# Designs tried in a protein design run: peptides against a protein of PDB entry 5FRP. Part 155

Target 1, 225 residues: chain A of PDB entry 5FRP
Amino acid sequence: VEWTESIPQIIATREDISKELNQALAKTFIDSDPRVRRTSVMIFNKVPVTEIWKNITNKAIYTSLLHLAREKHKEVRELCINTMAKFYSNSLNEIERTYQNKEIWEIIDTIPSTLYNLYYINDLNINEQVDSVIFEYLLPFEPDNDKRVHRLLTVLSHFDKKAFTSFFAFNARQIKISFAISKYIDFSKFLNNQESMSSSQGPIVMNKYNQTLQWLASGLSDSTK

## One batch from the design tools (peptide; made by RFdiffusion4, then SolubleMPNN)

Design b2_p25_3_s3 (from b2_p25_3, 9 letters changed)
Fold by OpenDDE base, seed 3:
Structure b2_p25_3_s3 (fold): chain B 225 residues (1-225), chain A 25 residues (1-25)
Amino acid sequence: as target 1 above (225 residues)
Amino acid sequence: EKAKEEAEKAEKEALEEAEKKVEEL
């Protein structure tokens, strides 16, 4: 743990991280102690993306990071999912593709597929987290159409078949959620009007409102679990 | 029901447009 906690400072101060340090760091990602694994993931959050790409050249570290997305330890998994999504976004924005970093990019380009494949676990908490990181990091809001399309194409260009299927299912679900939220708002407005509530439609709208809420709630994770 | 059908239609059209853009790449 303490050794891994020192790594961000070492990366920030040393231009040439030895092959030995990279090998030692790779081992921390597969350590039996979840605290060590957590600290290892945190390196990617604490160190600037440019410094990571410069100093972490062992492909096994990046591969191991991606594997932690399916970690049994909830906290490590959640941290890893957020970290890898953010790291992907930062890498696309700040790191040029060169011959020297090609092998690392081949791994990093699989992050979108890795994330979308988490939907097959069929866990509501994981689904919610993946939804969140998609909107925050993977496909962020971009008002420029050309940039938005380019980003989308970049994300999709390395999808496996399963990731594509999940992508379409995700989009379909989002549209359904959007529609349900719109209806919830409409029903809420109707029910807040006393004249409308006293009408023959009042009970009907109340039933639809409750049904809409139940449907929306069924897709939400229990924050206590 | 009609609004749901329209939303499903819009979804299908958006998906088809996205697929078409991917095929054109």
Scores: peptide ipSAE 0.008, ipTM 0.409, DockQ to the pose 0.090
Fold by OpenDDE base, seed 1:
Structure b2_p25_3_s3 (fold): chain B 225 residues (1-225), chain A 25 residues (1-25)
Amino acid sequence: as target 1 above (225 residues)
Amino acid sequence: EKAKEEAEKAEKEALEEAEKKVEEL
């Protein structure tokens, strides 16, 4: 733990990190202690993206980071998912593609696919987190149409077949959620009108309102779990 | 009367379309 906690400062202060340090750091991502793994992931949050790309040259570190998205330890997994999504976005914005970094980019370009593949775990907490990082980091709001399309094409260009399927399912779900929310609002307005509530449609709309609420709630994780 | 009936019909059609979209969920 303490050794790994010192790494961000070393990376920030040194121009070249030794091969030995990279090898030692790679081992911390697979350490049996979840605290060590957590601290290792935090390096990617504490160090600027440009310094990470410059100093972390061992491919195994990046591969191991991506593997932690399926970590059994909840806290480490959640941190890893946020970290890799943010790191991907920052890399696209700040890191040029060169011959020297091609092999690392080959790994980093799989982050979107790695994230979309987490939907197949069928865990509501994971699904909510992946939804969040997609909107925040992978496909952020962009008013410029050309930039938005370019980002989308970049994200999709490295998808595996499962990630494509998950992408389409995600988009379909978002449309459905938006529709359900719209109906919830309409039903709420109807039920708040006393004349409407006293009509023959009152009980029917009440039932549909309850069904809509139940459907919306079924997609939410239990905050107590 | 006709305007009320058209409004009720439009609301019913909108509700049925909504139900169909929710059931297809």
Scores: peptide ipSAE 0.010, ipTM 0.375, DockQ to the pose 0.034
Fold by OpenDDE base, seed 4:
Structure b2_p25_3_s3 (fold): chain B 225 residues (1-225), chain A 25 residues (1-25)
Amino acid sequence: as target 1 above (225 residues)
Amino acid sequence: EKAKEEAEKAEKEALEEAEKKVEEL
């Protein structure tokens, strides 16, 4: 733990970290202690993306980071999912594709697939987290259509078949959610009108309102779990 | 281009399927 906690400072202060240090760091990602794994993931959060790419040249570290997305330890997994999504986004924004970093990019380009493949675990908490990081980091809101399309194509270009299927399922779900929210708003407006509530449609709309709420709620994880 | 067309087609199909499922509600 303490050794791994010192790594961010070492990376920030040194222009090049030794092969031995990279190998030692790679081992921390597979350490039996979740605290060590957590601290290792935190390196990617504490160190600027440019310094990570410069100093962490061992591809096994990046592969191990991606593997932690399926970690059994909840805290490490959750941290890893957020970290790798953010790291992907930052890398796309700040790191040029060169011949020298090609092998690392080949791994980093699989982050979207890695994340979308987490939907197959069929865990509501994981699904919510993946949804969150998609909107925050993978496919953030971009008002520029060309930039948005370019980002989308970049994300999709490295999808495996399973990730692609999950992507479509995700989008279909989002459309359904959007529609349900729209209906919820419309029903709420109707129910707030006393004349409308006194009409023959009042009970029908109330029923649809309740069904819409139930459907929306069923897609949410229990915050207590 | 082909990937974009396939993505747009799949998005359209997913929209249509979502709309059908919502019309059934």
Scores: peptide ipSAE 0.017, ipTM 0.434, DockQ to the pose 0.062
Fold by OpenDDE base, seed 2:
Structure b2_p25_3_s3 (fold): chain B 225 residues (1-225), chain A 25 residues (1-25)
Amino acid sequence: as target 1 above (225 residues)
Amino acid sequence: EKAKEEAEKAEKEALEEAEKKVEEL
């Protein structure tokens, strides 16, 4: 733990991280202690993306980071999912594709697929987190059409078949949620009108309102779990 | 049911077209 906690400072102060240090760091990502794994993931959050790409050259570190997305330890998994999504976005924005870093990019380019494949675990907490990081880091709101399309194409260009299927399912779900929210608003407006409530449609709309609320709530993770 | 099947077919066709576009990149 303490050794891994020192790594961000070492990366920040040293321009030349030895092969041996990279090998030692790679081992910390697969350590049996979840605290060590957590601390290792935190390196990607504490160190600027440019310094990570410069100093962390061992492919096994990046591969191991991606594997932690399926970690059994909830805290490590959640941290990893957020970290890898953010790291992907920062890398796209700040790191040029060169011949020298091609092999690392081949791994990093699989982050979107890795994240979208987490939907197949069928865990509501994981689904919610993946939804969040998609909107925050993978496919953020971009008002420029060309930039938005370019980002989308970049994300999709390395999808496996399962990730594509998950992507379409996600989009279909978002449309359904949007529709349900729109209906919820319409029903709420109707129910807030006393004349409408006194009509023959009042009880029918109330029932639809409750059904819509239940459907929306069923898609949310239990914050207590 | 038919509308769902048509929507699934349209999604599948859109997927195939998207896959083709990605392969052409």
Scores: peptide ipSAE 0.010, ipTM 0.418, DockQ to the pose 0.089

Design b2_p25_3_s4 (from b2_p25_3, 10 letters changed)
Fold by OpenDDE base, seed 4:
Structure b2_p25_3_s4 (fold): chain B 225 residues (1-225), chain A 25 residues (1-25)
Amino acid sequence: as target 1 above (225 residues)
Amino acid sequence: DKAEEEYKKALEEAYKEAEKKVEEL
């Protein structure tokens, strides 16, 4: 535990983490002590994503991280699910795809499938957590349509059949909501512009705005029932 | 490859339908 707790500091200070350190770290993810496993997962939360990609080069570490999503220990599992989703999102935003990191990306690109496959466990707590991390990290609200579509396509491009099935079952609504919210924001911006409101399009946009609000309200109310 | 293409098509269709529904709103 103690040495694993030092890893974030080591990664932050050393540009070249030795092969030995990576091997040692890989072992901590499969340690019998859940505290060790927890601490190992926390490395991905404490260290900037760019530094993780730079210094953690052992493929087994990333694979092991993904496996912890199905861990028996609830706290470690929950932490892992949050961590891997966040790490995926941060990686998409901050890490370029290169030849050198291709093998790691091949693993990271499976995170969406890994998460959606958790629905098949049929555990309500897991389902709720997966829903949360999907909304927060995997398919976050993006007002830019092109960016939203690109993110969605990226997420879906690596889905296995099971993940795809789960996606349609659980998240078709989320996509619609996200789209509606995007339109709501656009309409709100338009309505806040007095010049736009004074135009012949003002009443039309106002009507669409109200319809969008009604749709959002109806959609969100059904999720609370 | 075929499954991926079908999926991409289905997704594009779903997006188009979603866009149409929002435009019809």
Scores: peptide ipSAE 0.008, ipTM 0.316, DockQ to the pose 0.042; fails the geometry check
Fold by OpenDDE base, seed 3:
Structure b2_p25_3_s4 (fold): chain B 225 residues (1-225), chain A 25 residues (1-25)
Amino acid sequence: as target 1 above (225 residues)
Amino acid sequence: DKAEEEYKKALEEAYKEAEKKVEEL
């Protein structure tokens, strides 16, 4: 535990982590003590994504992180699910694909499939958590249509057949919610402009705004159950 | 309305691309 807790500081202070350190870290992810496993997962939350990619070069660490999504220990599992989803999103936003990091990306690109495959466990708590991390990290709200579509295509590009099935069954609704929120923002901007409100389009936009709010209210209530 | 239509088209295209990939797997 103590050694693993020191890793974030070591990564932050050292330009390069030795092969031996990576090997030792890999062992902590499969440690029999759930506290050690938890601490290991927390490294991905405490260290900037750029530093993780730079210093964590052992593929087994990333593979083991993904495996913990099915961990028996509830706290470790829940932490892992949140961590891997966030790490995926941060990686997409901040890490370029290069020849040198290709092998790690091959693992990270399976995170969406790993998460969507958790729906087949048929556990309500897991399903709720997966819904949450998908909305927050995998398919976050994006007002730019091109960026939103690009993110969606990126997420889908590495799906296995099971993940696709889960996506269509459970989360096609999330895309609609994201779209509705985008429209809500546009309508809100319009409504805040007095000149636009005084136009002939004012009442029409107000009506669409109210419809969007009603739809959002109904949709968000279902996502919280 | 135009932005909504463009988004809807983009979404439909994305789904079609996804379906093609599933069929190729």
Scores: peptide ipSAE 0.015, ipTM 0.345, DockQ to the pose 0.079
Fold by OpenDDE base, seed 5:
Structure b2_p25_3_s4 (fold): chain B 225 residues (1-225), chain A 25 residues (1-25)
Amino acid sequence: as target 1 above (225 residues)
Amino acid sequence: DKAEEEYKKALEEAYKEAEKKVEEL
């Protein structure tokens, strides 16, 4: 544990982490002690993403990180899920795709699939966490349409069949809910304006409002079943 | 228990080798 705790400082100060250090670090991710595994995951949180990509060259480390998302120890699993999602987002934002880092990117590009596949575990706590990291890190709010679409396409480009199914099941629902809520708010604002209610558009908006309410009610009922 | 101890020893050795290489740089 103690030596693993020193690794972030070594990575931050040295650009030339030896093959041996990478091999040693790879072993810590599969250590029997969950505290060692936890400390290893924390490296990805404590060290800047650029330094991780530069110094962590052993692909087994990244693969092992992804595997910890399904481990039995709750604290390590939860930390891993947050860490890999954040690391994915930071990597997309800060790391250029090169020939040299291609093998690592091939692993990192599977993070979205890895996360979406966690829904099949059917654990409520895991599902809530996956929902959170998707909105925070994988598909964050982006006002730029081109960037938002590009991010979405990037996330989807490496999906396995199961991840696609989960994506359409959960995200399509969330997008629809968000859209419906937005429309509900707009309609509510319109309906609160008495002048607008007396207009020829009043009945049309009222009808759409009622349809939106019905849809929201049905969607919420399906989420509670 | 023996496998775990051997693994811990291997990790410590790998770390020491890594530290030596980092110190030599």
Scores: peptide ipSAE 0.030, ipTM 0.471, DockQ to the pose 0.009; fails the geometry check
Fold by OpenDDE base, seed 2:
Structure b2_p25_3_s4 (fold): chain B 225 residues (1-225), chain A 25 residues (1-25)
Amino acid sequence: as target 1 above (225 residues)
Amino acid sequence: DKAEEEYKKALEEAYKEAEKKVEEL
């Protein structure tokens, strides 16, 4: 435990011990003591994503992180689920895809599927947590349409069949709501512009706005049932 | 139990080696 707790500081200061550190760290993720596993997962929370990608090069560490999402120890599992979702989001935002990191990205790109596959456990607590991390980290609300679509496509592009099924069953509605809200914001901005309203597009946009509002109203009513 | 002990030993050794390398730098 104490050793693993020192790893964030070591990673931040020493690149030359990376191989030995990676080998040791890989072992901590599979340690029999849940405290050791917990501390190992916490490295991904304590160290900046850029430093993690730079210094953690052993694929087994990332694979082991993903595996912990299904571990028996509740606290470690819950921490792992949050950690991997956040790490995925941060990686998408901050890490470029290169030839050198391709193998790690191949693992990280499975995080969405890994998370959505947890719905098949049919545990209410897990489901709630997965819902939370999806909306917080995987598919956060994004007012920019291009960014939102790009993120969605990125997430979906690596789904397995089971993940797709879960996505459509549990989250598709919420995603649609998010899109509708984004459209609402855009329409609202358009409608607030008097020059735009006087244009030939004004009535068309107003109609789309009303349709969006109606859809939102219907969608929200169903979620409260 | 033996595998766990071997693992702990290997971890301790790896850590000691890492520490030595850090101290030597």
Scores: peptide ipSAE 0.027, ipTM 0.447, DockQ to the pose 0.009; fails the geometry check

Design b2_p25_4_s1 (from b2_p25_4, 12 letters changed)
Fold by OpenDDE base, seed 2:
Structure b2_p25_4_s1 (fold): chain B 225 residues (1-225), chain A 25 residues (1-25)
Amino acid sequence: as target 1 above (225 residues)
Amino acid sequence: DEELKEILEEAEKLAKEEEKKREEK
């Protein structure tokens, strides 16, 4: 435990973690003591994503992190689910895809599937947590359409069949709402521009705006039922 | 070095086994 707790500081102070340290860290993720496993997961929360990618090169560590999503120990599992979702989001935002990190990305790209597959456990607490991390980290609200679409496509591109099914079952509606809100914002901006309203597109956009509002109103009302 | 190698191999083995279990379900 004490050794594992020192790892974040070591990573912060050293440019490169030795192969031996990576190997030792890999062991801590599968340690029989939940406290050791917890501390191992916390490394991904305490260390900047860029430093993690730089220093943790052992694929087994990332694989083990993902495996802990199904951990029997509740605290470790919950921490792991939040950690991997956040780590995925941060990685997408901050880490470039290179030839050197391709093998790690192949693992990280499975995080969305790993999370969506947790719905099949049929545990209410897990479902709620997965819902939470999806909206917070995987598919956050993004007003920029291109960024939002790109993120969505990235998330979906590595889905297995089960994850895709879960996506449609649990989150498709929420994603549609997010898209509708984004469109609403765009339409509102267009309508606030007098020059745009005087154009031939003005009436068309107004109609789409109204349709979007109606859809949002109906969707939100159904969710409150 | 050998003990570390064994543990890595075991970790990789466990990871592969769990992946196989997920593929079989």
Scores: peptide ipSAE 0.036, ipTM 0.454, DockQ to the pose 0.019
Fold by OpenDDE base, seed 5:
Structure b2_p25_4_s1 (fold): chain B 225 residues (1-225), chain A 25 residues (1-25)
Amino acid sequence: as target 1 above (225 residues)
Amino acid sequence: DEELKEILEEAEKLAKEEEKKREEK
């Protein structure tokens, strides 16, 4: 009988500890020191996703995490972008949607939109990072068609108009790059053939080759810096 | 700094606990 009376106190203590932790963590995300903010973001990277969802229940923390994607401090911003993308992917893979975590999911489901909206900043470094995390975490290579489609639909389901616009722009860019690479290969093969180079088409292909290279260089040059 | 340290210690603890659970499966 005595053990039963201690259970509420233990539960209350755990709730109190959790509450204090959440309150403290919420403050660290908005701390003036970028080192503190960085450390706060690292929690989401170091702690397993299941434990994060279990122990971090304050919505403000998740909201603050998302805001750091636009952080002025480069290191914090870059870390945040990677972390939130990874966290999103891990959450989709490992966390079930329940009534209890619905409110947190409502925030987490905005991560794709948050990331795609970063393209509007028109910063080359940010764009490259967003491209990277999209391929790595948001829309990773998935050989299973059903899983791939499901992931895509999940990502798109919470898009605003701006995110959709960015998404289509990104896809258009990918198609163009793929096409350009294909043409580059074709042109390279042609140019390596001496007989073809001596033909009337030689100068034409050479010109197209150069144009393709220039286009690729302009689009990819930011990735090599 | 102390509050941050406590948070980090708890986070590390949680990470280790979860890692152990994964190793036991």
Scores: peptide ipSAE 0.024, ipTM 0.461, DockQ to the pose 0.012
Fold by OpenDDE base, seed 1:
Order: sequence, then structure tokens, then C-alpha cells
Structure b2_p25_4_s1 (fold): chain B 225 residues (1-225), chain A 25 residues (1-25)
Amino acid sequence: as target 1 above (225 residues)
Amino acid sequence: DEELKEILEEAEKLAKEEEKKREEK
């Protein structure tokens, strides 16, 4: 445990983590003690994503991280689910795809599928956590339509059949709501501009605005029931 | 060092087997 707790500091200070250190770290992810496994997962939370990608080059470590999403120990599992979702989001934002990191990206790109497959466990607490990390990290609120669509396509690009099924069952409505909200914002901005309202498009946009509001109101009312 | 190598090789083997099982389903 104490050794594993020192790893974040070592990664932050040393540019070249030895092959031996990577091997030792890989062992800690499969340790019989849940505290050791927990500490191992915490490395991905404590160390900047850029430093993780630079220093952790053993693909087995990333694979082991993903496997902990189905860990029997509740605390370790919950930590792992949050950690992998956050790590995925940070990687998409900060890490470029190169030839050198291709093998790691192949693993990281399976995180969305890994998370959506947790719905098949049929556990309410797990489902709630997966919903939470989807909204926070996988498909966060993005007012820019192009960025939102791009993120969605990225998340879906590596889905297996089971993940797609889960996506349509649990998340399809949420995505529609996010798009509707974005449209509402755009229409509201247009309607607040007097010059735009005086244009030939004014009445058309007003109609679309009203339709969007009605759709949002109906969707929100169903959730309050 | 040899024991560590064996554990890593076994972990890689298990990962590959799980990947194969996913491809066959």
C-alpha cells in the first residue's frame, strides 16, 4: 500500500518510468487486497492525463483498470467507474492520436462500451452511477452543436452491439433533450435580436421555437410524473 | 523478475482470451 501511494509522486517527477515500475504497477491492479487495488486506481485520478500517457506504457495496466469496473468490492468498483470515465474524457480532450499510442487508444476507446455494458448487471446503484458519469464525462452538456455531435460520434464509434442496445434503452432520450436545449438556446438568441426578427425568417424561427418549447415541456413533465 | 514476467504474460493471455470471446459472440 505505501509503495503504491508513492507512485503518483514518482510519475510526476520522473520522465522515464522504468519497465520494472510498470510491471510492478500492473501487479497492484490485481492484488488480493482491495486497498492496494483502490490505491492503484487513484493513480489515474491524481496524476495528470498527459503524464499517465507518457509514463504508463504497459497496456495491461489499462486493461486491468477497465476490468475493475466489474470488481466485487463496491468502493473499488465505484471509484474505477468514475476514474475511467474521467480518464476517457480527459484523454479525448488532451491526448492526440499518434502511431506510438495507438495500442493504448484501442483500449481507451472501449471505455464507453465497458460503461454501457454495466447496465446488463441490472443493479440500480450501478445504473445510477453509469448515468452520472455519462452526463458528466462521456456526453457532457455542450452548447456547440458541432462539438456535441462530434463527441457523440466518437463515443458511438467503438460500440459493440450490447452497448448500442443499452444506449438506445437508457440514453437516447437524454441525447434528444440535449439537442433540443441547444436548439432552444439558438432560437432564443435569434429572437432576442430585433434585426433577425424583422427578417423573413423571423416567423419561421418563432414557430420552431414554440415547437421546441412544447417538446421540452412534454419531456420534462413526464419525468416529474 | 521471472515471476513478474509470468504474471504479466498470463494477464496478457487472459486479456486476449476475453477479447477473443467478445469477437466470437
Scores: peptide ipSAE 0.032, ipTM 0.430, DockQ to the pose 0.019; fails the geometry check
Fold by OpenDDE base, seed 4:
Structure b2_p25_4_s1 (fold): chain B 225 residues (1-225), chain A 25 residues (1-25)
Amino acid sequence: as target 1 above (225 residues)
Amino acid sequence: DEELKEILEEAEKLAKEEEKKREEK
């Protein structure tokens, strides 16, 4: 435990973590003591994402992190779920995809599937947590349509069949609503511009606006849809 | 709805392709 607690400081101060340190860290993620596992997960919370990607090069660490989402110890599991979701989001925002980090990205790209697959455990507490991290980190509210679409496509592009099923069951409606709201805002902005309204696109946008409003009205009124 | 459908269809297609690649390995 004490050794593992020192790792964040080491990562923060050293540019390159030795292969040995990575190997040692990999072992801590699978340690029998939940406190050791917890401390290991906390590294991902305490160390900036850029430093994690730079210094943690052992794939086994990332794989082990993802596996902890299904571990028996509740506290560690909960921490892991939050950590991996946040780490995923931060990675998407801050880490470029390069040839050198491709192998790590292959693992990180499975985080959405890993999270959505937790719904199959059929645990209410897990479901609530997964819902929370999805909305906070995986598919956060994004007013920019292009960014939102890009994020959605990124998340979905690596789904396994089970994750897709879960996605459609739990989140598809919410995402649709989010998109509709965003479009509503965009259309509203367009319609508020007199020059745009006078254009040939004016009637088309007006029609789309009305359709969006109707869809929103129908979707929001029916809590079961 | 059409745009969302297209996005979802594309995502599903990508997922199926990825799944197929995984099964072939």
Scores: peptide ipSAE 0.012, ipTM 0.277, DockQ to the pose 0.043

